# Ledger of designs, part 172: peptides against a protein of PDB entry 2AUS

Target 1, 323 residues: chain A of PDB entry 2AUS
Amino acid sequence: ADIKREVIVKDDKAETNPKWGFPPDKRPIELHIQYGVINLDKPPGPTSHEVVAWIKRILNLEKAGHGGTLDPKVSGVLPVALERATRVVQALLPAGKEYVALMHLHGDVPEDKIRAVMKEFEGEIIQRPPLRSAVKRRLRTRKVYYIEILEIDGRDVLFRVGVEAGTYIRSLIHHIGLALGVGAHMAELRRTRSGPFKEDETLVTLHDLVDYYHFWKEDGIEEYIRKAIQPMEKAVEHLPKIWIKDSAVAAVAHGANLTVPGIVKLNAGIKKGDLVAIMTLKDELVALGKAMMSTQEMIERSKGIAVDVEKVFMPRDWYPKLW

## One batch from the design tools (peptide; made by RFdiffusion4, then SolubleMPNN)

Design b2_p22_1_s1 (from b2_p22_1, 10 letters changed)
Fold by OpenDDE base, seed 3:
Structure b2_p22_1_s1 (fold): chain B 323 residues (1-323), chain A 22 residues (1-22)
Amino acid sequence: as target 1 above (323 residues)
Amino acid sequence: MEAERRARFERLLARARAREAA
């Protein structure tokens, strides 16, 4: 769910110097790539790691990372964070996912019964991680946010499903098949959403990346490669945000914890222990960190550590050191 | 077999997307 988060203003007089930083829309192409995330349409066949290796080769990059593994046979939305943005994938791991799945039933079931039973799987489900998962095989609850049946063709059921991170669609389909009394398996799977990344105009193939890189390097046309790469700030759109004073940016960029006096505005509903994005007043990502206070505590207190800074993204020189 | 099943999935998906856009 795109939880609309209220923005609470703590300092309504805080201004930002337009000469400091590099807002997402003002990054030169090389800098845009260094702080970029590709919304990749992963092909079926390769592993997510192989695809990341290919992107590094295509774009001549030293580092890249993906926003959550897709199985070799699974296609669709794979966010790939580039270079200095590589660690932003940590923000995407806990993000909700959407898939389109093809379920094959092992027997004939009336369509009305298929629809009724699949509706019962909306909400909380109990899952055990598959044997091939690096996750401990403990029973765990997961949320199914919605199930939408797109087509029923005999024993084949095409459906859209929105799920909590780390929900196994293969296991869901197995349980649906058991509830239907005939059994079922996952025939095909495509990921259509990973947090803020979805199937839209920003979705690009490996072939697109080859062509767009060629147009830039050989023809001097940067437009295509610029559009194919999203700013790293896209990868944190779903997180609670804290916006900080210009005077606090350099300290956080040096790895200092965010203190309460540095806060200009923040999202409502931050809890202690939440992953939060620390932003400039120009919506530049400074760092990811762990909230050490609730939103309410950050409003009421005059001092203290608001965020334990875990991952700095912003270069140290984008904002002046004012201490 | 696997290629045919994938091609069928892509056709079903394309049809579903066309219905959502209509």
Scores: peptide ipSAE 0.308, ipTM 0.875, DockQ to the pose 0.811
Fold by OpenDDE base, seed 5:
Structure b2_p22_1_s1 (fold): chain B 323 residues (1-323), chain A 22 residues (1-22)
Amino acid sequence: as target 1 above (323 residues)
Amino acid sequence: MEAERRARFERLLARARAREAA
């Protein structure tokens, strides 16, 4: 998620009308909620679905969705997209994850051996999804980006791990235990990152949400609930972006594919088939779509479909029809 | 047992965070 993507400018003279749209940080509170994502600290105990249902009740919402299931016993970062933003979770599902895990070893192992073996699990691993997973139980490769041992206390190993989406930490710990020769199990797990969402000042509890909603509704204080909800644009920060002309926004908001002439600037390294975020010049999310061209093709070509628009987020009336 | 494991995890995590901040 921290990959700074280079921005290539195609049209350095392109301006945006300040009267059009609603920039993420300038939305009225009701509109901010309608296009919001909560960085929830999921408590241990409830399912991710129960927590989403509680948020809907607390905030009086019709729709919400989560950015990737945490098991009941797992705490930490659960992005919950609200109302009109609900479908932005599709951008978070494929995003990398970080966890802090407590592995319990079933035998005594020298610390040097623990460190050496755990380091060997950085890189590509082969996993089988658990029986309870909705994912087809085929063997698949997953990337472990890093393993950082935080503490070793006898048979307990606390470690940070960065992983590709859909890596099973329970399965990783099982395989580490096998490689150590003593066996191991996952004692505790916390998710500390889901794509752009981290353990930071934006992380809020269910209790915080109850209090902050009360402060808004009963006391007229919106500042707390405003800070507790991130703009939906946060949920796409890790995606490659394409910024479009004001004249192209309304067409894309109506579900038209993005054509090359509409592009003002774009991130480097877009490949055909990538999920991309289509943005206004005010960094408003218009739509998600599939890149039909590489970055290079989008630069070199004068015409053609750049993005197949899959999901529109922006209302059709935020920008005028300029066609 | 489960509460004790959780409390141990939270203590270890707090110690790790304190070391990362130092």
Scores: peptide ipSAE 0.301, ipTM 0.874, DockQ to the pose 0.900
Fold by OpenDDE base, seed 1:
Structure b2_p22_1_s1 (fold): chain B 323 residues (1-323), chain A 22 residues (1-22)
Amino acid sequence: as target 1 above (323 residues)
Amino acid sequence: MEAERRARFERLLARARAREAA
């Protein structure tokens, strides 16, 4: 669920200078690319790393990174952060994921029983990570947010599943098959969502990127490549946000921690230890950091470190030093 | 076999998307 976070205003008189910064909608094409994220439709076959390497070659980039590994055989939504935005992928790693899966049953099961058993897998499940994962093979709990059966065709079950980050759909299907008594395996898998990135008009193929780059470089048409690249701010839409004064932006851009006096407005429900996005009043991403206070503490306190700044994105010169 | 399974998945997925858009 896109949890609409309430916005609490701490300073209702705070204004922003329109001459400072580069709002996402006002970035020149080169700057837009430097702070961009592609909502890539990853084809089945290549690794996520190979696909990132192809994007770097297609778009003539030095750096890029992906917002969470898809196995070679898995297609669909792979956010690819570009150049100066590359490290925004850290915001996407903990984000919820959605998949469409094809489960093949190893025996005949009545449809009513399939539906009943699959519904029991909504909620907390116990998983052991597969050997091929970089994750230690410890038993861990994961949340299944929802299971939606799309089609049942004999022994084939097409379903949508929303899951906590690092839930293994292959393991889920194996356990469903055991619960059905006949066994099952994952025949196909597609990722349909990764946090704020979904199957929508922003989803592009590697072929689209080749064509759009050609239209820009050879024909001077930037429109297609501009639309194919999302601003890095999209990659933090699911995070709790803190909006800061213009006078605080340059300090945070230099790597200073955010102090309480710099806060103009913030989302409700921030807890100590949460990953938060520090934003300008023009909705520009300044930095990611760890909340050192709750929302309530940030409202009630007049001083102290609100956010431990972990990663700066904004250049140091977009806002003036006002200290 | 793998190509047929993939083609079946893509058909089922396309049908599901068409039902959601309707």
Scores: peptide ipSAE 0.307, ipTM 0.878, DockQ to the pose 0.804
Fold by OpenDDE base, seed 4:
Structure b2_p22_1_s1 (fold): chain B 323 residues (1-323), chain A 22 residues (1-22)
Amino acid sequence: as target 1 above (323 residues)
Amino acid sequence: MEAERRARFERLLARARAREAA
């Protein structure tokens, strides 16, 4: 479920100058690309790194990064952040994921038992990261948000699964197979969601990108490539947000920490240590940072560091220095 | 084998999507 976050207004009189900045919908095409994220349909076969390298070649880019590795055989939603937006992928690493998986059972199991046992795997599960993972091989809890059985065809079970970041579907299927008593393995996997990126009209192939880049460069038609690239702000939609005064934007864009007086509005439920997006009143991403206060502390306090700014995205010149 | 398994997955997925859209 998209976590609807309440917005608390701290300064109801704060206005924004329409001449400052570049709202996500008003970026020239070159600037849109510089601050873009592609919702790529990764084909099965290549690594996520090979696909990123292909996008860089197709779009003539210096830098790009992906919002979480898909194994070579895994297809589907791979967010690829471009150029100046490359580091926005850090917001997608902790984001929930959805997959469609094909589980193959190693024996015959009644359908009612399959359904019952798979339902028991909703909630908290204990996993150990595989050897191939860059993550330390410590036992850890992960959330399975939902399991939806789409089809049972003999020993093949097609299901949708929503999971916490870094849940291993292969390991989940292995444990389901053990609980069923016959064993199981992951036959196929597709990622259908990575945080705010899902299978929708924004999902594009590598072939689409080749064609759309050609239409732009050879025919002067920017519409297709513009539509194929999402603004970097899309990659932070799932994060708690803090909206700041125009007078605070340039300081944060220079790497200054956000102080409490700069806050206009903020999401409820921010905790100390949370990754937060610092936004302008025009919903432009200024920076990502670590909350140094809770939402409540940011409301009640008159001063102090609200956010430790970790990564600036906004150019320094989009807003004037007002200090 | 891998191609057949993938083709089966795509058929099952297509049927599931058709049911969700109905």
Scores: peptide ipSAE 0.308, ipTM 0.878, DockQ to the pose 0.900

Design b2_p22_1_s2 (from b2_p22_1, 10 letters changed)
Fold by OpenDDE base, seed 3:
Structure b2_p22_1_s2 (fold): chain B 323 residues (1-323), chain A 22 residues (1-22)
Amino acid sequence: as target 1 above (323 residues)
Amino acid sequence: TEAERRARFERLLARARAREAA
């Protein structure tokens, strides 16, 4: 998520009409909710699906979806995309994750050995998905970006771990336990990050949502519920972006593929097949799509399909049809 | 108990967060 991407400008003279669209900071509260993502602190106990159902009831919503399943016993960062933003969760599935885990060792191990062995698990690891996973049980590599030991208390090891999407912390802990020679299991797990969503001032509980919705509906105070909901654009901050001309926005909002002439600026390092966010010059999310060209091809070519548009988010009427 | 284990985890986590903020 923290990869700074260079921005390459293709059209330095492109302007945007301030009267068109609804930038994230200018959405009325109802529209903000319709295009919102909650950074939920999922409690331990319920499934991620049950929590989404509760949010829909609390906020009187027809539709919502979560940015990647947490097990019932796992707490912490669960992005919940609302209403028209529901499909933005697909951008969060491939995003890196961070967890704090409590590993319980099945024997006594010197602290220095714990530290040394856990350091060896930074980098590429081989995992097999658990039986309960919908994923085929094929061996696969996964990246462990970092392991930070927070506390060692006898046989209990509290650690932070940054991992590639779909890394199983339970399996990591099992392998660490094998490498230590005593065995280990995952006692507790909390997710502290999911791509751009982390434990910060935007993290809210189900109780907060109940109270904040009440303050809005009964007391007319929208401030709390507005702060509790992030704009859907937050959910794509980690993706490579392509910014388009005002004249191209309505076509993409109607489901047309993005062509090269519509591009104003783009991130460096886009490859063919990458998931990309198509943005307005006001940083509004128009659509998600699959890159059909590299960044270099999008710069050098004068024509062709740059992005195969898969998921439109922007309403068709926010920008005028100029074709 | 599961509740006691969870409460212990939350205490350890709170201590770790306090050390990172210091």
Scores: peptide ipSAE 0.337, ipTM 0.891, DockQ to the pose 0.780
Fold by OpenDDE base, seed 5:
Structure b2_p22_1_s2 (fold): chain B 323 residues (1-323), chain A 22 residues (1-22)
Amino acid sequence: as target 1 above (323 residues)
Amino acid sequence: TEAERRARFERLLARARAREAA
């Protein structure tokens, strides 16, 4: 999520009609909910699926999905995409994660040794998925982006860890314990980040959602529920983006592939095969798709399929057909 | 107990956050 991507402009004269679409900040509350993502503080105890079912009941929703499973006992950042936005979770599943973990050591280890060994686990690690995971139990590499020791209290080590998606912190702690020679286990775990979603002012509890929905439905106060729900565009902030002409929006919203002439601006560093977000000039999410060209090819070419459109989010009628 | 471990975790986390905000 912290990767700043340069924006390359192909058409500096491209304008957008302010009458078309619904920018993320201009959606009526009902539409905002339909295209929303909650940055939920998942409580410890329930499964991620139970929490999603609870949100659906609280907010009277037909459909929702989560941006990556947290174990029942794990608390913290669980993005929950709502209604029309439900499928945006596919952008969040591969996103990096941050956790704060409490590791309990099974023996006494000098603090300097703890610090030295834990630093050696920054970088690539080999993991086997646990039995309970839907993931095939093949050995695989995962990146640990950083480990930050927050506190050492005897045999308890509180640390922050940034990891590639599908890194098992329990397995990491087990391996750290083995490397320390005493063994260790994961005592507690909280997810503090899931891609663009972090512990900030947007983080809300299930209790908050109950109250905020009540304030809206019974008291006519929409401000709380509006703030508790992020626009679906938040869920794609970490993706490379391609911004398109108003004249291309309706075609993409109908499921047409994005062709090179439709591109106004794009992020640098797009590779063929990357998941990309197709955006309007008003930063509305039109669709997710697979890049069929690199950024460089999209700049140099005058024609061809730039993005294979996999999932449309924008309604077909927000922009006129200009073809 | 699980509750005691949870409470300890929350205390440690709160102290860590306070140090990061200072």
Scores: peptide ipSAE 0.316, ipTM 0.883, DockQ to the pose 0.892
Fold by OpenDDE base, seed 1:
Structure b2_p22_1_s2 (fold): chain B 323 residues (1-323), chain A 22 residues (1-22)
Amino acid sequence: as target 1 above (323 residues)
Amino acid sequence: TEAERRARFERLLARARAREAA
């Protein structure tokens, strides 16, 4: 998720009208909620769906969705997209994840051997999805980006692990235990990161949300609930971005594909088939779509479909029709 | 117990976070 993407400017003279749109920092509280994502600290016990249902009740919402299932017993970072932002969760599904896990070994192993063997599990691993997963039970490769041992206490190993989306930490721990020769199981698991969402000052509990909603509705204090909800644009920070002219915004907001003349600036390293975020010059999310060209093709070409628009987020009236 | 295991995890996690903040 931390890949700094270069920004290539295609039109350095492009300006934006300050009267058009609603930048993330200028949204009224009701509009901020309509286009919001909560960085929820999911408690252990409930399902991710139960937690989403509770948030809908607490905040009096019609719709919400989560940025990737946590098992009932797993705590930590669960992005919950609200109302009009609900479908932004599709950007978080392919995002890398980080966890802290407690592995319990079924025998005594020297610490040096634990460290050596766990280091060998960085890189590509072969996994079979568990029976309870909605994913077909086919063998698949997954990337382990890093393993960091935090503490070893006898047979208990606390470690941080960064993984590709849909890596099963329970299966990883099982294979580590086999490689150690004694066997192991996952005792506890917490998710510490989901793409751009991490354990930081934006992480809130269900209890916090109850209190913050009360402060807003009963006491007229919006500050707490405003801080507890991130703009939907946070949920696309890890994606490659394309920034478009004001004259192209309304067309894309109506579901038109983005054509090359509408591009002002873009990230380097976009490939054909990548999920991309289409942004205004005020960093407002217009839509998600599939890149139909590389970054290089979008620079070199004067015409053609740059992005196949899959999901519009921006209302049709925020920018004028200029066609 | 499940409670003891969870309490142990939270203690170990708290120690790890304290080391990262130092």
Scores: peptide ipSAE 0.358, ipTM 0.901, DockQ to the pose 0.851
Fold by OpenDDE base, seed 4:
Structure b2_p22_1_s2 (fold): chain B 323 residues (1-323), chain A 22 residues (1-22)
Amino acid sequence: as target 1 above (323 residues)
Amino acid sequence: TEAERRARFERLLARARAREAA
């Protein structure tokens, strides 16, 4: 999520009509909920699906989805996308994750050796998905971006770990234990980050949601529920973005592919095949799609399909049809 | 117990967070 992406401007004269669309900060509360994502602190005990079902009941929603399964015993950051935003979770599935883990060693190991061996697990690791994984059980590489030892207390090692999506912390701890020669297991796990969602002021509990919904419905106070729900645009902050002309928005909102002439500005480093967010000049999410060109090709070419639009989010009527 | 293990995790995590904030 912390990848600073350069913004390349193609059309420095492009303006946006302030009367069109609904910027993330200007949505009425009902519309904000329809295009919302909750940064939920998932409690330990329930499944991620049970928690999503509870949120749907609490907030009287028809649809919701989560930004990547946490096991029942795992707590922490579970992004829950609401209603019309439900499918934005597809942007969070490939996003990096951070965890705090408690590793229990099966024997005594000097702290210097623990620190040295755990540092060797930064970088590329080979993993096989567990039997219970929806992923094919093929050997695959995964990136461990960082390991930070927070505390060593005898045989218990508390550490922070940043990982590529679909890295199994249980498997990592097992391999660390083997490398230490004594064996180890994962005693506890908390997810502290899922892409742009982290432990911050936006993190809310199920109890908070009950209270905040009550304050809105019974007392007419929308402030708490408004703050508890992030705009769906938060869920795409980590993606490369393409910003489009007002004249292109309605076409993309109708499911048309983005063509090169519609691009106002874009992030550097887009590759063909990347998942990209198509944005308005007001930072509204129009659609997710697959890049059909690199950033360089989108700059150099005068025509062609830049993005194959896979999922539209924006309503068709927020911007006028100009074609 | 699972409760004791969780309580230990929360204590260790709280101490770690307190050190990061200092």
Scores: peptide ipSAE 0.346, ipTM 0.897, DockQ to the pose 0.897

